Peptides against a protein of PDB entry 3S8F. Designs and how they scored, part 20

Target 1, 157 residues: chain A of PDB entry 3S8F
Amino acid sequence: VLTLFVAVPSLMTAFTVAASLEFAGRLRGGRGLFGWIRALPWDNPAFVAPVLGLLGFIPGGAGGIVNASFTLDYVVHNTAWVPGHFHLQVASLVTLTAMGSLYWLLPNLTGKPISDAQRRLGLAVVWLWFLGMMIMAVGLHWAGLLNVPRRAYIAQV
Target 2, 166 residues: chain B of PDB entry 3S8F
Amino acid sequence: DEHKAHKAILAYEKGWLAFSLAMLFVFIALIAYTLATHTAGVIPAGKLERVDPTTVRQEGPWADPAQAVVQTGPNQYTVYVLAFAFGYQPNPIEVPQGAEIVFKITSPDVIHGFHVEGTNINVEVLPGEVSTVRYTFKRPGEYRIICNQYCGLGHQNMFGTIVVKE

## One batch from the design tools (peptide; aimed at target 1 G32)

Design b2_p13_2_s2 (made by RFdiffusion4, then SolubleMPNN; from b2_p13_2, 9 letters changed)
Fold by OpenDDE base, seed 4:
Structure b2_p13_2_s2 (fold): chain B 157 residues (1-157), chain C 166 residues (1-166), chain A 13 residues (1-13)
Amino acid sequence: as target 1 above (157 residues)
Amino acid sequence: as target 2 above (166 residues)
Amino acid sequence: DEHEFIEAVGALL
């Protein structure tokens, strides 16, 4: 029970970020239950990348709770499940946040705005990265549940 | 103005916080469900059993692979397994079908894995500690043991076999 | 059978 309580601050943080996004979307003219999402600046890779990272972090965070559970960890520990979790947390959240940060930081540091072509390319990169990470992560989690071992080149499946 | 914005943010935070708590309960429920349906016979973490990794090869129940399988009762066995760089002993491990097997696994050198394909047996093996796993093989045949914890240059080739006899 | 259960869960993912 105490182990699961460790998830509480993390969940609070995650959903506080979500609340901030909702507020921002509503300030931008979004209305209704979901209209605020559409109002967010989806044309800016500096915004999109971190948000996609957060989206990847949701299943990753859920997996974190699983991994932290004594009984559930018995099933998934040192299977392909674990790399799946890592790729959501590091290769998705951290990496996409870094990408987004660069898209914001570099123009500000140099005083030169990114071109429209660079913006479009940036959007393509972060979306493709996210898609690839999601496919890989789902595959790894699935393989892990099928008892594919971690750090082994061979499996019976 | 800032105060109004702050109040608005708080309203959204309350909603999301409620959702957060709901999700927490969902996860707890899922764990509870898993526990209720769990049949693997997982031994809960208790007092840590320790051994001296420097002497485990020379003396004690792990020293002789020929005596590694010990019958402890009717249809009950304890198997003392060493995971080492780079293999397992005994190898193969021979056990009867339908018997309750208690694996006592330790390492004389570095951390290894003990992952038995076709089963849910999957534990890390630490020098100086004894990993205990209880399992009953219902089907005869060969089960491959895989090291799933990096242990050195030969890690990828570190395999063992459990032979379940009828 | 635990394998059947794991496979079922895996199929849902």
Scores: peptide ipSAE 0.021, ipTM 0.796, DockQ to the pose 0.022
OpenDDE base, seeds 1, 2, 3, 5: peptide ipSAE 0.014, 0.012, 0.018, 0.006; ipTM 0.799, 0.757, 0.802, 0.765

Design b2_p13_2_s3 (made by RFdiffusion4, then SolubleMPNN; from b2_p13_2, 8 letters changed)
Fold by OpenDDE base, seed 3:
Structure b2_p13_2_s3 (fold): chain B 157 residues (1-157), chain C 166 residues (1-166), chain A 13 residues (1-13)
Amino acid sequence: as target 1 above (157 residues)
Amino acid sequence: as target 2 above (166 residues)
Amino acid sequence: DAQEFIQAIGAAL
C-alpha cells in the first residue's frame, strides 16, 4: 500500500495540466463549475488530441494502481488486461499527444496554416482514434478479467 | 494582471492537488477494502524456493515425470511440473477431483508462463525458482495449460493438459 | 460467463 505513494508526483503533474486547462477555459469566457470545459478550443485537433489522450489516461492510471497491487495483479497479470492497460497509456495518451503535437508543429514548420478541410479531417481522425482505442481497451480489459491469456492465439473464453 | 493570473492559477492548482490527494486515498481505501473482503479469492504467494536449473532434469523431484505426482496426505497431492521449450511435463498431468493440489513449477531453460484455462492459476515460471500454486479442481475434465510468456519460436504451440479424474 | 465477470470486477474493486 505504501508503494502507491510513488504515484503522487504523477498525479501532481496530471492535475497541474488540468488546472492549466481550467485556467485557459476561464480566460476564454467559461463560467461555473463546468462552463470552462465548453470554452476550450474543441475545434482544434492540436488541442482535442492530447485532451482525449488525457481522458484515456485516467482509467489507465487507475489500472496502474491495480497492477501495482500484488493481490489484484494476480488476477490480471499476463492476461489481455495488460495489453489493454498499455493501449490506454501508450496508444492513447502518448500517441494522441504526438498527433496533436503534429497538428501544431507542421503549420509552424511549413509556415502555412492548415486548411479548414484538413482541420475537420484532423478532428475526425483523433476522435475516431480515441473511440476505437477505447473500444479496444475496454474489450481487452474485459477479456483479461475473463482470464483470456496474453501472448496466446487461443482461449477457452 | 500577471499577479492576478498567477493567484488564479495557484488557486486552481491547489484545488486540483487536493482532489488528487483525495483520489489517492480513495484508491488506497479501495485496495484495502478489496483485501479485507476478498482474501479468500487470492492464492497466497509462496515462500521463495530456489533450484538449480542445470540439474533439475537429472536429479530431484522434477527428474522423473512418472513420479511427478506425489501424494502428501489424504486427498492432498504435490505435482512437480517442468515448463520447458516447448512444453510441459508431465503431460498430461493426472489428478483426482476434489483433491488439494500443490503445483511446484520450475523451468530448466527460459522464463515460461503457466496459465491453466478454467482456473485462476496463472504464474510466471523462472529458471532457478520454484513457483508454488495451490488449487482444488471441483469439476472433472481436461484443463489446458497455456504459456503466456514469450519463450521462443515455439511459444505459440506450447500447451499442456491437466486431466482431472472422478 | 457474465456472472464470473461481475465477480471479477467486484474482486478488483
Scores: peptide ipSAE 0.025, ipTM 0.800, DockQ to the pose 0.023
OpenDDE base, seeds 1, 2, 4, 5: peptide ipSAE 0.021, 0.020, 0.020, 0.006; ipTM 0.806, 0.782, 0.796, 0.759

Design b2_p13_2_s4 (made by RFdiffusion4, then SolubleMPNN; from b2_p13_2, 9 letters changed)
Fold by OpenDDE base, seed 4:
Structure b2_p13_2_s4 (fold): chain B 157 residues (1-157), chain C 166 residues (1-166), chain A 13 residues (1-13)
Amino acid sequence: as target 1 above (157 residues)
Amino acid sequence: as target 2 above (166 residues)
Amino acid sequence: DEHEFIEAVGTLL
């Protein structure tokens, strides 16, 4: 139980970010329980990328709690589950956040805004990256639960 | 107005924080549920059993593969297993079907994995420490042991076998 | 049975 309390600050941070998104959406005219989501700037890859990273971070974070549990980790440790978790945390959240940061930072540093074509391409890349990562992560987690080992080229599955 | 903005943010934060706490309890509940329904083979963490990796091959219960399987009681066995670069000993490990097996696993060299396909046995093996796993094989046959912790050049070929006899 | 349990969980995922 005490080990699980390490999740509290992480959850607080995650949902504080969510609160910020809600606030931003409502400032942009979003109303109701979900209307604020639609009001967010989904046309900006600098915004979309890190948000998609956060979405991937949700199941990854939940998995983190599992991985941090002594008893449950026995089930998933050094199985394909672990790479699945990593790809959500690093290859999704961190990578997408980096992508988003770049989309914001470079135009600001250079003084040159991105073209509309670059914006559209950026959106496509970010969404495709997210989709591919989710498919991969789900597959790895599923395989892990089926006791597919990590760091092995063969499995009896 | 910065003050108004802060108040608004605070209201949203309160809601999301409440949700976060609720989710925490959900996760705890899920863990409790899984623990209640999954009762196989987990030995609670206690004091670590230690061994000298530099002498484990020469003396003690791991030294002779022919003596690795020890009957400790009626239908109860202890198996002393070495994971080394790059294999396991004894190999094969022969145990009776339906017997309670206590695996005592250690390494003389580097960190290895001990993953038994078809079972929930999956532990890391550290030099100087003894990993203990309890398991009962209900089905006869061969179970492959896989090293799932990178241990060097031959890691990918590091396999063992458990043979469960009727 | 461990396999049955693992398969069930995997199916639910």
Scores: peptide ipSAE 0.041, ipTM 0.798, DockQ to the pose 0.021
OpenDDE base, seeds 1, 2, 3, 5: peptide ipSAE 0.016, 0.016, 0.026, 0.024; ipTM 0.799, 0.756, 0.805, 0.778; seeds 1, 2 fail the geometry check

Design b2_p13_3 (made by RFdiffusion4; failed a check: a repeat of another design)
Pose (drawn by RFdiffusion4):
Structure b2_p13_3 (pose): chain A 157 residues (1-157), chain B 166 residues (1-166), chain P 13 residues (1-13)
Amino acid sequence: as target 1 above (157 residues)
Amino acid sequence: as target 2 above (166 residues)
Amino acid sequence: FFVALSRELEKIF
């Protein structure tokens, strides 16, 4: 029960952050129900990385609520589902957010500029990392529901 | 406009939060339902039941695997199961279909998992402790036990079998 | 909620 309550701050974060992004999209001219998304600064890896991380957090958090549901944990406990869940949370959102900081924080700390080429390369890196984490989340959640255990060298069997 | 957008955002946020809370409460009620049904028998016994891992293969209910299945009620069997590096005894565990099975599971060495494929049986096995779970097999046949807690280099090949007789 | 908020923000903007 208390774990289901720990989920409320992130459910609140989902709204406060989503509304903040929608407000920014509308300031930048976006209209429609989706125009506000397209109008956001998708050329900036510092923007893109946390946003993509937040997108993967939706299934990441959904799996966490499942794991927190006591008897439901007996379906997925110590299976590949668990790594599926935590790659979405820490290996995607936390890691992508830190990667995006290379693009505003590093210059601030070192004075070293980020070139146009380095910016594009950062865009590719955060997209590939995000997409890779999403594909693997699918493989691991599914294999987990099929009772494949975590922490195993299953290629040797 | 900022004032207006702000007001509207807070108003709908309050609504979302109430909905999100109502949804979490429904899940809590649904979990409480499972705890009142036979499906909750796989929840391990909360009572401490200590044993000694260094003598469990020499004395006590785990010393003779052929004697591991004991009828404890008219439709009940207790099964003493040893999960060790890297296997389970007895092998196979043989039980009748439709009977309640109380698995008492310990380990002489390291922590092992006990995950019965196709069931909700999924329990950690700790040396020095006895893990007790309950389940009734409705379908006869062979069920594979998977070790789902890393117990060393033999972990990926650590399996066992439950045969549910007709 | 989000859709209704989006429509209200549309009117605002």

Design b2_p13_3_s1 (made by RFdiffusion4, then SolubleMPNN; from b2_p13_3, 6 letters changed; failed a check: a repeat of another design)
Amino acid sequence: FMLELRKELEEIF

Design b2_p13_3_s2 (made by RFdiffusion4, then SolubleMPNN; from b2_p13_3, 6 letters changed; failed a check: a repeat of another design)
Amino acid sequence: FLLKLREELEEIF

Design b2_p13_3_s3 (made by RFdiffusion4, then SolubleMPNN; from b2_p13_3, 5 letters changed)
Fold by OpenDDE base, seed 4:
Structure b2_p13_3_s3 (fold): chain B 157 residues (1-157), chain C 166 residues (1-166), chain A 13 residues (1-13)
Amino acid sequence: as target 1 above (157 residues)
Amino acid sequence: as target 2 above (166 residues)
Amino acid sequence: FLLELRRELEEIF
């Protein structure tokens, strides 16, 4: 039970970020319960990438609570579930945040703005990365629940 | 301007924090549901048991694979298993159907995995520690043991077999 | 999904 208490500050942090996004969206003219989401700069890969990372982090974080459970960990530990989890955390959140940071940083460091073509390509890259990662992660979690072992090339299922 | 922004942020933060707390309870409820419906066979952590990995092959219950399966009572057995680079001992492990089996698993060399397909047996095996797992095989047949912890160049080919006899 | 998952897990446990 005490282990699950760690979820409290983690969730608080996550939803504080969400609150910041809501505020930003509302400052950009978004109104209503969900209108602020549409008002965010979805045309900027420097914004989209880390936000997609955050979206991937939601199921990953939920899985983290499962992994932190002393009872449920016996079910999922060293199964394909675990790779599914850290691909959401590292290969999605961290990687996409890094990608987004580069989309912001490089133009500023070089003094050269990105072209429209580069912007569109960047959007395509981060969306495709996110979608592919979500498909893989769902597959890995599902396989893990079916008792597919981690670090094995064969399984009965 | 900053003051207005801070007040607005505070209002949204309160809402999202409330949502956060609600989600916490949802996750706890989902965990409880999962435990109640899907994980009734979870094996709790056992007592810490230590062994000397440098002598485990020479002396003690793991030293002789022919004596690895010990009957401890009516329809009760203890099986002393070594996970090593790169295999399991004894191999195959022969146990009767319907018997309560206590696996005592350790390693003489590096960390290995002990994952038995078709069962909920899945433990890490550490040199110097004894992993204890209790299981009853209800169905006769062969159950493959898979190493699911990287242990070296031969890791991917490290397999064992449990043979459950009628 | 939950029903199918339960069925599959019951075979393992």
Scores: peptide ipSAE 0.020, ipTM 0.785, DockQ to the pose 0.015
OpenDDE base, seeds 1, 2, 3, 5: peptide ipSAE 0.005, 0.016, 0.012, 0.013; ipTM 0.782, 0.765, 0.786, 0.758

Design b2_p13_3_s4 (made by RFdiffusion4, then SolubleMPNN; from b2_p13_3, 5 letters changed)
Fold by OpenDDE base, seed 5:
Structure b2_p13_3_s4 (fold): chain B 157 residues (1-157), chain C 166 residues (1-166), chain A 13 residues (1-13)
Amino acid sequence: as target 1 above (157 residues)
Amino acid sequence: as target 2 above (166 residues)
Amino acid sequence: FLLKLREELEKIF
């Protein structure tokens, strides 16, 4: 019940952020239905990181609804599905947001911009993190559906 | 300028609201898909039953492992299982193939898991509460019971066995 | 404390 309750404001927030991104993209010269996406500052790890986190949060949020469903939770509860969900929410959204925040915060606190090399490295780190997290999360969800138990080092699959 | 900006934002918000509604339907469809493909053979939850965890080892149907398997009908058995730190009782659990088995599982100490490999039996076991699970083993052999709820230092080694006899 | 932290960060970065 609580999960479903908090899902409503979370969805509202998500789509509000998306609307803000569209607006920002259009201000940056993006046109058409999807052109605004390309116009966003994808060269800035401080931007890319939290956006990738949000993207990972979408399936994670959907999974949260599954986990909160009595009938569906019976299938996935205490399986590898659960840590898969956690990694999307915490290790993806929270962690990437933290990373992105640092890429913005430190330069602003010190008054020193990051070098181009640092920027490129940051982008690489963020994208690699996201990719790895998605692979792991998909694997964990899949394993969970195959009844791989949580908190066990062995499985019959 | 501010007014124009607000109007523009509103227009984009309307678009995203439409998208939001579409996504809701997608999520519902995904849930429906999950239900249709992965809920076959779901074991219904039993009635809530309580026991005293402090006396469950001393008296009652869980007290004697030798009496844990009770035939309740020609092809029906009730098995009274204890999950404890760190194992299961009885162990092994011996049941006949093709019989309807009603597992009544409880704990004398802490929360444990009862996950039977090769089956859809997967329940948490709480002290003071009896978990009831119904299952019919179609194939003879050994089925491993795994504790999938952290229960202490020996958690990772907490296993049991169900032996299904022809 | 935050000002001091900033100062220290400026030394590192």
Scores: peptide ipSAE 0.016, ipTM 0.750, DockQ to the pose 0.013
OpenDDE base, seeds 1, 2, 3, 4: peptide ipSAE 0.013, 0.000, 0.006, 0.000; ipTM 0.775, 0.736, 0.769, 0.765; seed 4 fails the geometry check

Design b2_p13_4 (made by RFdiffusion4; failed a check: a repeat of another design)
Pose (drawn by RFdiffusion4):
Structure b2_p13_4 (pose): chain A 157 residues (1-157), chain B 166 residues (1-166), chain P 13 residues (1-13)
Amino acid sequence: as target 1 above (157 residues)
Amino acid sequence: as target 2 above (166 residues)
Amino acid sequence: FFVALSRELEKIF
């Protein structure tokens, strides 16, 4: 029960952050129900990386609520589902957010500029990392529901 | 406009938060339902039951695997199961279909998992402790036990079998 | 909620 309550701050974060992004999209001219998304600064890796990380956090959090549901944990406990869940949370959102900081924080700390080419390369890196984490989350959640255990060299069997 | 967008955002946020709370409460009620049904038998016994891992293969209910299945009620069998590096005894565990099975599971060495494929049986096995779970097999046939806690280099090939007789 | 808020923000903007 208390774990289900720990989920409320992230459910609140989902709204406060989503409304903040929608407000920014509308300031930048975006209209429609989706125009506000397209109008956001998708050329900036510092923007893109946490946003993509937040997108993967939706299934990441959904799997966490399942794991927190006591008897439901007996379906997925110590299976590949668990790494599927935590890759979405820490290996995607937390890692992508830190990667995006290379693009505003590093210049601030070192004075070293980020070139146009380096910016584009950062865009590719955060997209490939995010997409790779999403594909693997699908493989691991599904294999987990099929009772494949975590922490195993299953290629040797 | 900022004032207006702000007001509207807070108003709808309050609504979302109430909905999100109502949804979490429904899940809590649904979990409480499972805890009142037979499906909750796979929840391990909360009572501490200590044993000695260094002598469990020499004395006590785990010393003779052929004697591991004991009828404890008219439709009940207790099964003493040893999960060790890297296997389970007895092998196979043989039990009748439709009977309640109380698995008492310990390990002489390291932590092992005990995950019965196709069931909700999924329990950690700790040396020095006995893990007790309950389940009734409704379908006869062979069930595979998977070790789902890393117990060393033999972990990926640590399996066992439960045969549910007709 | 989000859709309704989006429509209200659309009207505002």

Design b2_p13_4_s1 (made by RFdiffusion4, then SolubleMPNN; from b2_p13_4, 6 letters changed)
Fold by OpenDDE base, seed 4:
Structure b2_p13_4_s1 (fold): chain B 157 residues (1-157), chain C 166 residues (1-166), chain A 13 residues (1-13)
Amino acid sequence: as target 1 above (157 residues)
Amino acid sequence: as target 2 above (166 residues)
Amino acid sequence: FLLKLREELEEIF
């Protein structure tokens, strides 16, 4: 139980970011409990990518709490659960944040704004990446719970 | 106005912090539920037992695979298993059905995995350390051992077998 | 899903 308190700073950080998003959405005219979400700039891949990364981080973070529990870790350790967690944390959050950063940074560094076609392509890329990553991650976590081993090409299940 | 903005942000932060704390308790509750419903899957941390990996093949209980299975009681056995590049010793491991088996697993070379299909036995095997797992096989048959820790070029082909006899 | 998961896990543990 004590190890789970390590999650407190992480959760505080994550939801502080959420608070910033809420504030930004409300500044953009969003109202009500959820209206601020719709008001965020979902047409900008530089915004969408890291936000999708954060969304992927939610189940990943929950899994992190599981992995941090020494009792539950014995169930999931070195099963397909672990790479599922990795793909949410590294291949989703970190990668999408990097993608989003590039969509902002490159136009800024070159002084050339992205075209509308490039913007639409960027949106397609990050959404498809997110979707594929979620499907794979759910599959890996599920397989892990079914005791499918990590780093093996064959399993009983 | 920055001051007004800061006050607004603080209000939202307080709400989200409260939510974060609530979620923490939810996760704790879920863990508690899991433990309550799946207690058989919980493996407690054991004592740290050390062994010299450089001599484990030459002397001691792991040295002779023919003597690896030791009866310690009427229905109790200790099995001394080596995980090595790239296999397990003894192989197969033969144990009786319904007996309490204590696996003592170590490695003479690099880190390996010891994952027994159809069971909750899943441990890493470190050179210089002894992994101890207690298990009772209720069903006779063959159980495959899989290495789930990368150990070199032959990792993907590293398998063993536990044969449970009636 | 949870019930199914429990059943599957009970076979392993």
Scores: peptide ipSAE 0.021, ipTM 0.778, DockQ to the pose 0.015
OpenDDE base, seeds 1, 2, 3, 5: peptide ipSAE 0.000, 0.016, 0.018, 0.000; ipTM 0.775, 0.756, 0.784, 0.748

Design b2_p13_4_s2 (made by RFdiffusion4, then SolubleMPNN; from b2_p13_4, 5 letters changed)
Fold by OpenDDE base, seed 4:
Structure b2_p13_4_s2 (fold): chain B 157 residues (1-157), chain C 166 residues (1-166), chain A 13 residues (1-13)
Amino acid sequence: as target 1 above (157 residues)
Amino acid sequence: as target 2 above (166 residues)
Amino acid sequence: FMLKLREELEKIF
């Protein structure tokens, strides 16, 4: 139980970011309980990418709590569950954040704004990446719960 | 106004922090529920047992695969297993159905995995340490052992077999 | 989800 309290700072950080997003959305004219979400700049890949990363981080974080439980870790450790977890963390959150950062940074460094075509392509890339990662992650977690081993090409299931 | 904005942010932060704490308790509750409804097979952390990996093949209970299965009681056995590059010893491991089996697993070389299909036996095997797992096979048959920790070029082909006899 | 999780865990334990 004590190890689960390690999740507190992480959750605090994550939801502080959510609070910042809510504030930003409300400043952009969003109203009500959920209206602020729609008001966020979903047409900007520099925004969408890291936010999708954060969304992928939610199930990953939940999995992190599971992995932090020594009793449950005996069930999931070195199964397909583990790569499912870190693909959400590294290949989703970190990677999408990096992608988003580049969509912001490169125009600023070069002094050249991205074209509308480049913007649309960027949106397509990050959404497709997110979708693919979610499908793969769900599959890996599911396989892990079925006791499919990590780092093996064959399984009983 | 910056001050007004800060106050607004604090209000939202308090709400989301409360939510985060609530979610923490939800996760704890879900874990507790899972454990309460399914407690069988939970493996607690064992005692740290050490062995010299440089001599484990030459002397001691792991040295002779023919003597690896030791009866310790009427329906109790200890099995001394080596995981090595790239296989398991003994192979196959033969144990009777319904007996309580204590696996003592170590490695003479590098870190390996010991994952037994159809069971909850899944441990890492470290040179210099002994992994202890207690299990009772209720069904006769063959159970495949899979290495689920990368151990070198032959990792993907590293398999063993447990044969449970009636 | 919890029911499904239990069912899957029962296959392992």
Scores: peptide ipSAE 0.016, ipTM 0.780, DockQ to the pose 0.017
OpenDDE base, seeds 1, 2, 3, 5: peptide ipSAE 0.005, 0.015, 0.012, 0.012; ipTM 0.774, 0.752, 0.775, 0.747

Design b2_p13_4_s3 (made by RFdiffusion4, then SolubleMPNN; from b2_p13_4, 6 letters changed)
Fold by OpenDDE base, seed 4:
Structure b2_p13_4_s3 (fold): chain B 157 residues (1-157), chain C 166 residues (1-166), chain A 13 residues (1-13)
Amino acid sequence: as target 1 above (157 residues)
Amino acid sequence: as target 2 above (166 residues)
Amino acid sequence: FLLELRKELEEIF
């Protein structure tokens, strides 16, 4: 139980970011409990990518709490559950954040704004990446719970 | 106004912080539920037992695979298993059905995995340390041992077998 | 899903 308290700073940080998003959405005219979400700039891949990363981080973070439990870790350790977890963390959150950063940074560094076609392509890329990661991650976590081993090409299940 | 914005942000932060704390308790509750309903899957941390990996093949209980299975009681056995590049010793491991088996697993070379299909036996095997797992096989048959920790070029082919006899 | 998962896990653990 004590190890789970390590999740407190992480959750505080994550939801502080959410608070910032809510504030930004409300400044952009969003109202109500959920209206601020729609008001966020979903047409900008530099915004969408890291936000999708954060969304992928939610189940990953929940899994992190499981992995941090010394009792439950014995169930999931070195199963397909583990790669499912870090694909959400590294290949989703970190990677999408990097992608989003590039969509902002490159136009800024070069002084050349991205074209509308490039913007649309960027949106397609980050959404497809997110979708693929979610499908794979769910599959890996599910397989892990079914005791499919990590780093093996064969399993009983 | 920057001050007004800061106050607004604080209000939202307080709400989301409360939510974060609530979620923490939800996760704790879910863990508690899981433990209550799946207690058989819980393996407590054992005592740290050390062994010299450089001599484990030459002397001691792991040295002779023919003597690896030791009866310690009427229905109790200790099995001394080596995980090495790239296999397990003894192989197969033969144990009786319904007996309480204590696996003592170590490695003479590098870190390996010891994952027994169809069971909750899943441990890492470190040179210099002894992994201890207690299990009772209720069903006779063959159980495959899989190495689930990368251990070198032959990792993907590193398998063993536990044969449970009636 | 949770009930089915529980049943499957009980077979393994």
Scores: peptide ipSAE 0.018, ipTM 0.783, DockQ to the pose 0.015
OpenDDE base, seeds 1, 2, 3, 5: peptide ipSAE 0.013, 0.013, 0.000, 0.015; ipTM 0.783, 0.763, 0.776, 0.758

